# Designs tried in a protein design run: peptides against a protein of PDB entry 6J07. Part 12

Target 1, 107 residues: chain A of PDB entry 6J07
Amino acid sequence: GQRGWFCGSVSQDLRQFWVAEGGTISDPRAADFLFSCDASHPDTLRIYQSLDYIEDNATVFHAYYLSAVANAKIKNSVALGHFILPPACLQKEIRRKIGSFIWEQDQ

## One batch from the design tools (peptide; aimed at target 1 D32 T59 G81)

Design b2_p14_4 (made by RFdiffusion4)
Pose (drawn by RFdiffusion4):
Structure b2_p14_4 (pose): chain A 107 residues (1-107), chain P 14 residues (1-14)
Amino acid sequence: as target 1 above (107 residues)
Amino acid sequence: LDERLEKELERLEE
């Protein structure tokens, strides 16, 4: 049983794969998986500003997780943590902090 | 984010 919803900015291909394969597939408003290909001004904001996100009851994953699984053997491997999709207001700093050298670590 | 991921994985396993 894997319920999941997709923001408007998600390739139909990814939705089709979700429908085709996985646990028992359903796609309601709340659901169990929160997928998006965007974090700027799409329906995804409705997750980031929900009390569930604030209370650690919601994590948005990039929908390309489904693309990675589709290009894996079946469902194995492809850990979810690699596809955490944080709010866009954070992404600029997340990339810099990760990509910076050890002699920099600016903060 | 790591702590949030751990809680989300626990929720999905339940």

Design b2_p14_4_s1 (made by RFdiffusion4, then SolubleMPNN; from b2_p14_4, 6 letters changed)
Fold by OpenDDE base, seed 1:
Structure b2_p14_4_s1 (fold): chain B 107 residues (1-107), chain A 14 residues (1-14)
Amino acid sequence: as target 1 above (107 residues)
Amino acid sequence: FEERLKKYLERLAK
């Protein structure tokens, strides 16, 4: 099984897809995957401020990953690593170095 | 550098 936490910024449709694919929804501390659509959302900020995240034991992913998986012919073709959602303070530098995030390109 | 950074980010994924 896969346990996921969802920021309030994530749509119900994506949450439902997660469950439909066999996932469960849990609190951040118990979750295997943390999903958000907004690095500045209070829910996500609390993750970034948590000891688990500070100690590199947690990773936040942009929930658009789930949309990409849902629409992909081959699910394993979607690289989860491309959907890491870093804190806002790091995003500008990342965009400068490697370009816009994948979820921004399809908007 | 770009590819290296992408790989770095991917390694951070759990």
Scores: peptide ipSAE 0.033, ipTM 0.614, DockQ to the pose 0.146
OpenDDE base, seeds 2, 3, 4, 5: peptide ipSAE 0.031, 0.031, 0.029, 0.030; ipTM 0.603, 0.602, 0.603, 0.615

Design b2_p14_4_s2 (made by RFdiffusion4, then SolubleMPNN; from b2_p14_4, 6 letters changed)
Fold by OpenDDE base, seed 4:
Structure b2_p14_4_s2 (fold): chain B 107 residues (1-107), chain A 14 residues (1-14)
Amino acid sequence: as target 1 above (107 residues)
Amino acid sequence: FEKRLEKYLKRLEA
């Protein structure tokens, strides 16, 4: 399905793009995709603390993915896996292993 | 911690 949940950190423009592409917006428990722009936002923190997330049944993606899709010249050229937004406690270790996150490279 | 990190890395490799 194409049900998405959005952290309050995500702009209305990206939410509107999601809907324009056929997605719907739902609560995090029903959502197939969880989007956030801030791992430290209270909304996102609640996701990380949820049972679904703790049990590895949920994944948070950085909403920059939607921006990348919107601007992509080739369909399906944007890999969702590159946009996983892990909790802050993991980010330093990840950066040491693979470098900066894709959403950090343009800023 | 380690499990979550491994999950992330596996997704990147896919």
Scores: peptide ipSAE 0.254, ipTM 0.799, DockQ to the pose 0.125
OpenDDE base, seeds 1, 2, 3, 5: peptide ipSAE 0.254, 0.248, 0.249, 0.245; ipTM 0.800, 0.797, 0.798, 0.796; seeds 1, 2, 5 fail the geometry check

Design b2_p14_4_s3 (made by RFdiffusion4, then SolubleMPNN; from b2_p14_4, 6 letters changed)
Fold by OpenDDE base, seed 3:
Structure b2_p14_4_s3 (fold): chain B 107 residues (1-107), chain A 14 residues (1-14)
Amino acid sequence: as target 1 above (107 residues)
Amino acid sequence: FEERLKKYLERLAA
């Protein structure tokens, strides 16, 4: 299924796009996808602190993924993996090794 | 920290 959880940092427009594309909105425990626009938002922090996340059974994605999908010319050309949103404490090191996140480049 | 970074990179490459 396409069950998604959304941090309060995610705009209603992106949530509406998710639903328009056939997705449903659920609580984090039931969700297949977790979306956030802010790793420091309290909602997202609670995810990072959850047992599911700590045990690597959950992944948070930046909701900009949905914007990228909406604007993609080729269906399925947007790689979800590029939109993994890690905890803030990891982001600085990731930028040093890989570069700026996609959502930071295209804002 | 390093372990979490490794896991992130692995997920990115998947």
Scores: peptide ipSAE 0.056, ipTM 0.649, DockQ to the pose 0.124
OpenDDE base, seeds 1, 2, 4, 5: peptide ipSAE 0.037, 0.051, 0.048, 0.034; ipTM 0.636, 0.660, 0.653, 0.633

Design b2_p14_4_s4 (made by RFdiffusion4, then SolubleMPNN; from b2_p14_4, 5 letters changed)
Fold by OpenDDE base, seed 4:
Structure b2_p14_4_s4 (fold): chain B 107 residues (1-107), chain A 14 residues (1-14)
Amino acid sequence: as target 1 above (107 residues)
Amino acid sequence: FDERLKKYLERLAK
């Protein structure tokens, strides 16, 4: 199954979409996918500070991924890798090297 | 080049 954890920054609509697509909602330790819309949100910060994340056993994704999937004609056409949400302290450097994040392009 | 950034790029490459 697909177990997901959601930061408080993620809307109920996106959470409901996850469940409607067959996912379940769990605590971050049991989750297969971690979703957030704000790297500076306290919930997300706790993830970044966790041992699992520090040891590269966890990845946070921007919940905009779910919106992209919901609006895509083909679900598999949306690459999850494009939605990795790094800690705020890294984002400026990443933008300098790779460019703006995909969730920022439609703003 | 931050080591944390390196890890991020490695994740993207997967």
Scores: peptide ipSAE 0.052, ipTM 0.639, DockQ to the pose 0.125
OpenDDE base, seeds 1, 2, 3, 5: peptide ipSAE 0.047, 0.042, 0.042, 0.044; ipTM 0.634, 0.650, 0.652, 0.656

Design b2_p14_5 (made by RFdiffusion4)
Pose (drawn by RFdiffusion4):
Structure b2_p14_5 (pose): chain A 107 residues (1-107), chain P 14 residues (1-14)
Amino acid sequence: as target 1 above (107 residues)
Amino acid sequence: VAEEVTETQEERVE
């Protein structure tokens, strides 16, 4: 049983794969998996500003997780943590902090 | 850390 919803800015291909394969597939408003290919001004904001996100009851995953699984053997591997999709207002700093050298670590 | 996120997600779904 894997319920999941997709923001408007998600390739139909990824939605089709979600429908085709996985646990029992359903796609309601709340669901169990929160997928998006965007974090700027799409329906995804409605997750980031929900009390569930604030209370650690919602994590948005990039929908390309489904693309990675589709290009894996079946469903194995492809850990979710690699597809955490944080709010866009954070992404600029997240990339810099990760990409910076050890002699920099600016903060 | 990626595996810990997967475990957290499985616990949330259960």

Design b2_p14_5_s1 (made by RFdiffusion4, then SolubleMPNN; from b2_p14_5, 9 letters changed)
Fold by OpenDDE base, seed 1:
Structure b2_p14_5_s1 (fold): chain B 107 residues (1-107), chain A 14 residues (1-14)
Amino acid sequence: as target 1 above (107 residues)
Amino acid sequence: KAEEVQKKVLEKIA
């Protein structure tokens, strides 16, 4: 489905884009996609602390994915998997293994 | 959880 939850760190423009593309906005428990722009935002931290996330039944994505989709020339050229937003405590190690996150490269 | 998150990231990106 296309039900999305948005952290308070996500701009209104990106939320509006989601809706314009046919998405709906819901609470985290009902959402198919969880979007955030800040792993340290209280809203996102509550997701990381939730049972759904701890049990690996939830994934947080960086909302920059939506910006990338909006700017893409080729349909389906943007891979959602490249926008997984891990907790802050894991990001340094991940950067050492795979390099900077895609949303950091285009900032 | 840390290991699972890292695995998930690597599976999606690599």
Scores: peptide ipSAE 0.065, ipTM 0.684, DockQ to the pose 0.079
OpenDDE base, seeds 2, 3, 4, 5: peptide ipSAE 0.047, 0.043, 0.041, 0.036; ipTM 0.656, 0.651, 0.649, 0.641

Design b2_p14_5_s2 (made by RFdiffusion4, then SolubleMPNN; from b2_p14_5, 8 letters changed)
Fold by OpenDDE base, seed 4:
Structure b2_p14_5_s2 (fold): chain B 107 residues (1-107), chain A 14 residues (1-14)
Amino acid sequence: as target 1 above (107 residues)
Amino acid sequence: SAEEVQEKWLKRIA
C-alpha cells in the first residue's frame, strides 16, 4: 500500500499531495514510505535510531520526491531511488560516490 | 555506505 510517515520538516502541501494521490498517513512503524526534508530533524533522527532502520528494514526518502512527481508530466518518470535520504553522517560519502543529491541540484 | 542504504530501500519497498 501507500502508507506514508512524514517528518515534521515536511510541509502540509506535500502531505496533502500524498493523500490526493491515494496515499494514507500512518505512524513510522506501519508506514511503507518514510518522508523527510531534513536528516537532522529530531523526527528523522528517531527513525535512524529505530530498530527497523538499524536492521536495514527501513529507509527514509526526501519529500522533494513528491514535489518532483507533482511537477512531472509522467509521474512514473520520477525514480524514487534517487531520493533516498541517508543519515547526515553518510551523506558525504554518498556524494563522493554518486554526486550531489537531486534535491540539492534544484536549489 | 551507499550500498547499505540502497539495501534498506529495497527491503522496505519490497
Scores: peptide ipSAE 0.027, ipTM 0.613, DockQ to the pose 0.185
OpenDDE base, seeds 1, 2, 3, 5: peptide ipSAE 0.027, 0.027, 0.027, 0.027; ipTM 0.611, 0.610, 0.609, 0.609

Design b2_p14_5_s3 (made by RFdiffusion4, then SolubleMPNN; from b2_p14_5, 8 letters changed)
Fold by OpenDDE base, seed 2:
Structure b2_p14_5_s3 (fold): chain B 107 residues (1-107), chain A 14 residues (1-14)
Amino acid sequence: as target 1 above (107 residues)
Amino acid sequence: SALEVQRRVEERMA
């Protein structure tokens, strides 16, 4: 199955979409996918501070990915890699190198 | 589903 963890910053609608698509909701340690809409939210900050994340065994994705999938004409064409949500301390430098994040462009 | 496809892709890339 597809197990997902959700930061409190993620709307119930997106959580419901995840479940409708066959996903389940779990704690961060058991999750296959970690979703957040806010890198500064306390829930997400705890992920960034976890050993799994520090050891590069976890990735946080912006939950806007789910919205993009829901609205895409070809749903399986949405690339999850475009929705990696890095810690706030890294975002400015990333924007300088590769430009604004996709969820910022579509806001 | 699209999410299942992405899961499989991620697993293959890992």
Scores: peptide ipSAE 0.051, ipTM 0.623, DockQ to the pose 0.158
OpenDDE base, seeds 1, 3, 4, 5: peptide ipSAE 0.024, 0.027, 0.055, 0.022; ipTM 0.585, 0.600, 0.624, 0.568; seed 4 fails the geometry check

Design b2_p14_5_s4 (made by RFdiffusion4, then SolubleMPNN; from b2_p14_5, 9 letters changed)
Fold by OpenDDE base, seed 1:
Structure b2_p14_5_s4 (fold): chain B 107 residues (1-107), chain A 14 residues (1-14)
Amino acid sequence: as target 1 above (107 residues)
Amino acid sequence: DAEAVQKKVLERMA
């Protein structure tokens, strides 16, 4: 489905875009997609601390994905997998191995 | 765990 949860760090514009594209907004437990712009935001931290996330049954994506989709010339050219937002404690190691995240490059 | 998350990210971003 297209049910999404949004951290408080995500702008209303991006939320509205999600809905305009046919998505709905729900609580984290019911959501198919979890969006955040800040791994250190209390809302996102609660996700990382949840049993679903710890058991690898949940994934948090950076909401910049929605901005990338909105600006994409070709439909389906933006890969959601490139926008996984890991906990802050892992980001340094990931950057060391594969470089800066996409949302950091476009800032 | 942390290692699983890292592998998941690397797997999907590579």
Scores: peptide ipSAE 0.059, ipTM 0.690, DockQ to the pose 0.076
OpenDDE base, seeds 2, 3, 4, 5: peptide ipSAE 0.046, 0.045, 0.047, 0.051; ipTM 0.684, 0.687, 0.687, 0.686

Design b2_p14_6 (made by RFdiffusion4)
Pose (drawn by RFdiffusion4):
Structure b2_p14_6 (pose): chain A 107 residues (1-107), chain P 14 residues (1-14)
Amino acid sequence: as target 1 above (107 residues)
Amino acid sequence: ELEEFLDEQIERRK
């Protein structure tokens, strides 16, 4: 049983794959999986500003997780943690902090 | 540890 919803800014291909394969597929408002290909000004904001996100009851995953699974053997591998989609206001700094050299570590 | 946390979070939402 895997319920999941998609923001408006998600390729229909990814939605179709979600419908086609996985646990028992359903796509309600709350659901169990929160997928998006955006974190700027789409429906996804409604997740980031929910009390569930604040209380660690919601994590938004990039919908390309489904693309990675579709290009994997079946459903194995492809860990979720690689597809955590943080708020866009954080992304600029997340990339720099990760990409910076050890002699920099600016913060 | 992160994957365990995320699995617990998903199970909580079920």

Design b2_p14_6_s1 (made by RFdiffusion4, then SolubleMPNN; from b2_p14_6, 5 letters changed)
Fold by OpenDDE base, seed 2:
Formats: structure tokens, sequence, C-alpha cells
Structure b2_p14_6_s1 (fold): chain B 107 residues (1-107), chain A 14 residues (1-14)
């Protein structure tokens, strides 16, 4: 599906791109994809605290993924897995094992 | 691995 939830940290431009590509905007519980630009934003924190997330049934992605897709023009050329946005408490260890996040590299 | 675990979560969400 293409139902997406967006944290308040995500720009309107990226939201509009999502809709232009055939996506719809929904609440987190109904969404197929959860997008955020800030793991510490209250909206995102509520996701991390949700039952769905705690039970490993939800994943938050950095909205920079949408920007990368827009620039690439080919959606499948951008790996969604590179844009997983974990809680802040896990990010340090993840960087140590996997490397810096892709959205940090492009900044 | 940690990376594989994260990818598994992606599959669960879709």
Amino acid sequence: as target 1 above (107 residues)
Amino acid sequence: SLEEKLKEQIEKRR
C-alpha cells in the first residue's frame, strides 16, 4: 500500500511529493509507511512508544528518502532500508556497527 | 545481524 503518516518535522513539499506519486496521508495506525525527519520530535516519540512499534510491527523512515527518490526519478533505485530512523537511544550503536546514516552523509 | 533485523521489520510493516 501507499498510505503514509508524516511527523510534523517533515516539510509540506515532501508530503506533496508523496501525494503526487499516488500516496495518501493517514494516521499512524493505518499507515503503511511512517516518515519523520527528527527522532526526537514529539510526534515521532509517540510512534516509538506505541504498541505497534514496541511489538516490531512498525518502522519509521527518514523522510529524506522521498527527496532521494524525487532526485533519482527511479523509485526502485533508492533503497528504503538505508533510511530507517530508529529511536535516539539506538542510533549511536547502529552508527558504530553499520556506519553513519545516509541523510547525515549528504548534509 | 543488526542490519538484517531492521530489514525484517521493514518487511513486517509492508
Scores: peptide ipSAE 0.023, ipTM 0.555, DockQ to the pose 0.344
OpenDDE base, seeds 1, 3, 4, 5: peptide ipSAE 0.022, 0.022, 0.020, 0.023; ipTM 0.561, 0.576, 0.572, 0.563; seed 3 fails the geometry check

Design b2_p14_6_s2 (made by RFdiffusion4, then SolubleMPNN; from b2_p14_6, 5 letters changed)
Fold by OpenDDE base, seed 3:
Structure b2_p14_6_s2 (fold): chain B 107 residues (1-107), chain A 14 residues (1-14)
Amino acid sequence: as target 1 above (107 residues)
Amino acid sequence: ELEAKLAAQIERRR
């Protein structure tokens, strides 16, 4: 099993999907994966300010990853790396270099 | 399984 933390910005449906797929929900310190839908949400900001994150020992992923997994036509076709959710201060530069994030394209 | 659905898995370093 894998432990996940969820920002308050993540819907209950996505949390339920995580659990249905065998995941458990934990606090950020115990979690293997950190999910958020809003880099500006207070919960997520606290992650970015944490020592684990500052020391590059933690990664926040956009919870849209779970939606992509649920809708994937090919097993293992969804790359988690494409769903890294960086702090807001870095997003503009990233968009300039590689374009809009995946979760923004379906909006 | 959930683990099998994770492509390019990135976990927290501890």
Scores: peptide ipSAE 0.033, ipTM 0.616, DockQ to the pose 0.194
OpenDDE base, seeds 1, 2, 4, 5: peptide ipSAE 0.026, 0.030, 0.025, 0.027; ipTM 0.590, 0.627, 0.590, 0.588

Design b2_p14_6_s3 (made by RFdiffusion4, then SolubleMPNN; from b2_p14_6, 7 letters changed)
Fold by OpenDDE base, seed 4:
Structure b2_p14_6_s3 (fold): chain B 107 residues (1-107), chain A 14 residues (1-14)
Amino acid sequence: as target 1 above (107 residues)
Amino acid sequence: SLEAELAARIERRR
């Protein structure tokens, strides 16, 4: 399915894009995809604290993925894996190893 | 389509 949960940090425009593309919006437990724009937002922190996430059964993606999809000229050219949003406490180490996140590169 | 664009869902943690 295409059930998505959205952190409050995600704009209404991106939520509307998700629905326009055939997605539905659900609570985190039912969602297939979890989107956030802020790893430190309380909504996202609750995800990171959930049993599903702790047991490595859930993934949070940066909602910038949806913007990238919307702007892509080639269908299916945007890799979801590049938009995994880890907890803030892990991001520094990840940047050290693989560089800046894709959603930070246009800053 | 959204489904095709989300084909990378296999990259989800498990």
Scores: peptide ipSAE 0.049, ipTM 0.651, DockQ to the pose 0.133
OpenDDE base, seeds 1, 2, 3, 5: peptide ipSAE 0.044, 0.046, 0.049, 0.028; ipTM 0.655, 0.648, 0.659, 0.614; seeds 1, 2 fail the geometry check

Design b2_p14_6_s4 (made by RFdiffusion4, then SolubleMPNN; from b2_p14_6, 4 letters changed)
Fold by OpenDDE base, seed 1:
Structure b2_p14_6_s4 (fold): chain B 107 residues (1-107), chain A 14 residues (1-14)
Amino acid sequence: as target 1 above (107 residues)
Amino acid sequence: SLEEKLQKQIERRK
């Protein structure tokens, strides 16, 4: 699907890009994709605490994915899986095993 | 692994 939820940490520009690409904006329960720019934002924390997330039925993605897609020559060349935004408590261990997150490389 | 678990979440959400 093309339904997306956006944390308050995501800019209006990225939200508008999502809609321009054919997406719609919905509440977290109805959304196919959950976007955030801040794992510590209250909106995102509520997602991590939800039953859907705890039961592995939800994934939060860093909204920088949308920026990467916008700048890519080939839209499908950007892998959504590279933009998973895990809870802050897991990020240090993930960086140790997999490396720095892709959205941190341009910062 | 953590990566595998996260990938499974993507598959279930889509």
Scores: peptide ipSAE 0.022, ipTM 0.540, DockQ to the pose 0.282
OpenDDE base, seeds 2, 3, 4, 5: peptide ipSAE 0.020, 0.020, 0.020, 0.020; ipTM 0.540, 0.542, 0.543, 0.542; seeds 2, 5 fail the geometry check

Design b2_p14_7 (made by RFdiffusion4)
Pose (drawn by RFdiffusion4):
Structure b2_p14_7 (pose): chain A 107 residues (1-107), chain P 14 residues (1-14)
Amino acid sequence: as target 1 above (107 residues)
Amino acid sequence: SAEEVTEEHLERIA
């Protein structure tokens, strides 16, 4: 049983794959998986500003997770953690902090 | 780690 919802800014291909394969597939408002291909001004904001996100009861994953699984053997591998989709206001700094050299570590 | 996040998420939604 895997319930999941998609923000408006998600390729229909990814939705179709979610419908085709996985646990028992359903796509309600709350659901168990929160997928998006955006984190700027889409329906996804409604997750980031929910009490569930604040209380660590919601994590938004990039919908390309489904693309990675579709290009994997079946469903194995492809760990979720690689597809954490943080709020866009954080992304600029997340990339810099990760990409910076050890002699920099600016913060 | 990525695997730890997967385990934690699956436990949360179980």

Design b2_p14_7_s1 (made by RFdiffusion4, then SolubleMPNN; from b2_p14_7, 7 letters changed)
Fold by OpenDDE base, seed 3:
Structure b2_p14_7_s1 (fold): chain B 107 residues (1-107), chain A 14 residues (1-14)
Amino acid sequence: as target 1 above (107 residues)
Amino acid sequence: SPEEVTRRVLAKRA
């Protein structure tokens, strides 16, 4: 599906791009995709604390994915898996294994 | 769990 939930940390521009591409915006429970730009934002923290997330039935993606899609030269060349946004407490360990996240590389 | 989340992150990367 094309139902997405957005943390308050996500810009209106990225939300509008999602809708322009055919997506709809829903609550987290109904959403197929969960987008955030801040693992420490209260909205995102509530996702991490939800039963769906704890039971591994939900994944949070960094909304920078949408920016990457918008700028991609080749259709479907952007891998969603590279934009998984884990809880803040896990990020340092993950960076040791995979390096800096894509959304951090231009900062 | 944190361990499973970490594994999920790593496994879903291309």
Scores: peptide ipSAE 0.318, ipTM 0.846, DockQ to the pose 0.082
OpenDDE base, seeds 1, 2, 4, 5: peptide ipSAE 0.314, 0.232, 0.229, 0.316; ipTM 0.842, 0.794, 0.793, 0.842

Design b2_p14_7_s2 (made by RFdiffusion4, then SolubleMPNN; from b2_p14_7, 6 letters changed)
Fold by OpenDDE base, seed 4:
Structure b2_p14_7_s2 (fold): chain B 107 residues (1-107), chain A 14 residues (1-14)
Amino acid sequence: as target 1 above (107 residues)
Amino acid sequence: SAEDFTKKYLEKIA
C-alpha cells in the first residue's frame, strides 16, 4: 500500500482522491509520501526540521501532483519527481536553475 | 547548505 501524510494546507478533496486511489493516511513518520501545498505551513516546516528530512531520508511533494494525476488522460503520465517541494528559503535558488515550479505554471 | 540541497534536488528530479 501507499501511505501518505498531508499538511493542513492540503484540501480535503485531494486527500479523498488519495484514498480513492488506494492510499492511506498516516502520520509523517509512518508515511511513504509527504504532501503539502505550502512550504511555509507549520506542518511542513516541522517536516523540514525533522531528522529524517535533514538526513535526506524524507521528501516532501507538492499535493498539486494529485490534481495533475486526477486530470491526466494517460495513466501514470505524471512524474512525481517533478513535484518535489523544497523549503521556501531554497526555492529562489532552485528556480534560478530550473525555472518556475510546475505547480506555479498555471498561475 | 543551499547549494548542496539544490544539487540533491536536481538529482532527484532528473
Scores: peptide ipSAE 0.454, ipTM 0.875, DockQ to the pose 0.078
OpenDDE base, seeds 1, 2, 3, 5: peptide ipSAE 0.452, 0.449, 0.450, 0.445; ipTM 0.875, 0.874, 0.873, 0.872

Design b2_p14_7_s3 (made by RFdiffusion4, then SolubleMPNN; from b2_p14_7, 6 letters changed)
Fold by OpenDDE base, seed 1:
Structure b2_p14_7_s3 (fold): chain B 107 residues (1-107), chain A 14 residues (1-14)
Amino acid sequence: as target 1 above (107 residues)
Amino acid sequence: SPEEFTRKYLEKIA
């Protein structure tokens, strides 16, 4: 099963979509996927500060991924890897390397 | 480190 954790910054609509697609909602430690819409949200910050994350055993994804999947015309056309949400303090440097994040485009 | 994270990040999204 697909177990997901959601930051408080994620809308109920996206959470409901996750469940409708067969996912379940769990605590971060039990989750297979961590979703957030705000790297600066306290919920997300707690993830970034966790040992699992520090040791690179956890990845936070921007929940916009779910919106992209919901609106995709072709299944598998949306790559989860494009939606990795890094800590706010690192985003400027990353943008210098790759440009704007997908969730920042056309918004 | 930020540098290491950035490297790993780029690798993950590639």
Scores: peptide ipSAE 0.471, ipTM 0.886, DockQ to the pose 0.077
OpenDDE base, seeds 2, 3, 4, 5: peptide ipSAE 0.412, 0.471, 0.470, 0.468; ipTM 0.846, 0.886, 0.886, 0.885

Design b2_p14_7_s4 (made by RFdiffusion4, then SolubleMPNN; from b2_p14_7, 5 letters changed)
Fold by OpenDDE base, seed 4:
Formats: C-alpha cells, structure tokens, sequence
Structure b2_p14_7_s4 (fold): chain B 107 residues (1-107), chain A 14 residues (1-14)
C-alpha cells in the first residue's frame, strides 16, 4: 500500500484523490510519501527539521504532483522526481541549477 | 548544511 502524509496546506480534493487512487493517510513517520503545497507551512517545516529528513531518509513532494497525475492521460507519464519540494531557503539555488519548479510555471 | 541538502535534492531529481 501507499501511505502518504499531507501538510495542512494541501487541499482536501488532493487528499481525496490520493485515497481514491488507493492510498492511505498516515503520520509523517509512517508515511512513504510526504506531500505539501507550502515549504513554509509549519507542518512542512517540522518535516524539514526532523531527523528523518536531515539524514536523507525522507523527501517532501509538492502535492501538485497529484493534480498532474489526475489530469494526465497516462498516470506514469508524470515524474515524481520533478515535484520534490525543498526547503524555502534552498529553492533559489535549485532554480538556478535546474530551472523553475513545475508547479510554478503556470502561475 | 545547505550545500549538502542541495546536492542530495539534485541527485534525487536527476
């Protein structure tokens, strides 16, 4: 099964999509996937400060990934790696290296 | 460090 944790910044619709696709919702420590829409949200900040994250045992993904999957003809055509959500303090450097984040391109 | 985190994230994206 797919266990996901969701920051409070993630809409109920995206959470419902996750469940509809067979996922379950769990606490961060039990989750296989961590979703957020706001790197500065207190929930997400707690993840970034956790030992799991610091030790590179956790990755936060932007929940827009779920929206992209929902709208894609082929579910597997959406690459999860493109939706890694780094801490806010690192985003400028990352954008400089790989370009603007996919969830920001249509804004 | 920030540099270390950045490197790890970039590796995961690549």
Amino acid sequence: as target 1 above (107 residues)
Amino acid sequence: SAEEFTERVLKKIA
Scores: peptide ipSAE 0.235, ipTM 0.786, DockQ to the pose 0.076
OpenDDE base, seeds 1, 2, 3, 5: peptide ipSAE 0.231, 0.225, 0.227, 0.227; ipTM 0.784, 0.780, 0.785, 0.784

Design b2_p14_8 (made by RFdiffusion4)
Pose (drawn by RFdiffusion4):
Structure b2_p14_8 (pose): chain A 107 residues (1-107), chain P 14 residues (1-14)
Amino acid sequence: as target 1 above (107 residues)
Amino acid sequence: SRRKELTEQARAEA
């Protein structure tokens, strides 16, 4: 049983794969998986500003997780943690902090 | 909830 919803800014291909394969597939408003290909001004904001996100009851995953699984053998591997999709207001700094050298670590 | 479990799992994997 895997319920999941997709923001408006998600390729139909990814939705189709979600429908085709997985646990028992359903796609309601709340659901169990929160997928998006955007974090700027799409429906996804409704997750980031929900009390569930604040209370650690919601994590948005990039919908390309489904693309990675589709290009994997079946469903194995492809850990979720690699597809955490943080709010866009954070992404600029997340990339820099990760990409910076050890002699920099600016903060 | 299932979403909390997934959050914990995703953090551990990251």

Design b2_p14_8_s1 (made by RFdiffusion4, then SolubleMPNN; from b2_p14_8, 6 letters changed)
Fold by OpenDDE base, seed 2:
Structure b2_p14_8_s1 (fold): chain B 107 residues (1-107), chain A 14 residues (1-14)
Amino acid sequence: as target 1 above (107 residues)
Amino acid sequence: SKLAQLREQALAEA
């Protein structure tokens, strides 16, 4: 599918890119993709607290993925898996194990 | 398309 939910932390430009490419905007339950730029934003926190997320039926991605895709020179060179956005309480430990997140490196 | 790239990545990660 191509239905996306966007946290309020995501810029209108990235939302517009999604729609321009044929995507639609939906509520979290109907969405195929969940995008956020801030794991601590209230919108994103509600996702982490949802039953779908707790049961591992939902994944939040950092919206910077869309920017990376938009600017990609080689098709499929941007890996979605690198843009998984975990809850803030887990990020420090993740950074310790695998290093800084890709969206932090490019900023 | 860029959206197609996203879909392909999503399928690969699933």
Scores: peptide ipSAE 0.102, ipTM 0.721, DockQ to the pose 0.157
OpenDDE base, seeds 1, 3, 4, 5: peptide ipSAE 0.023, 0.024, 0.101, 0.096; ipTM 0.608, 0.532, 0.721, 0.712

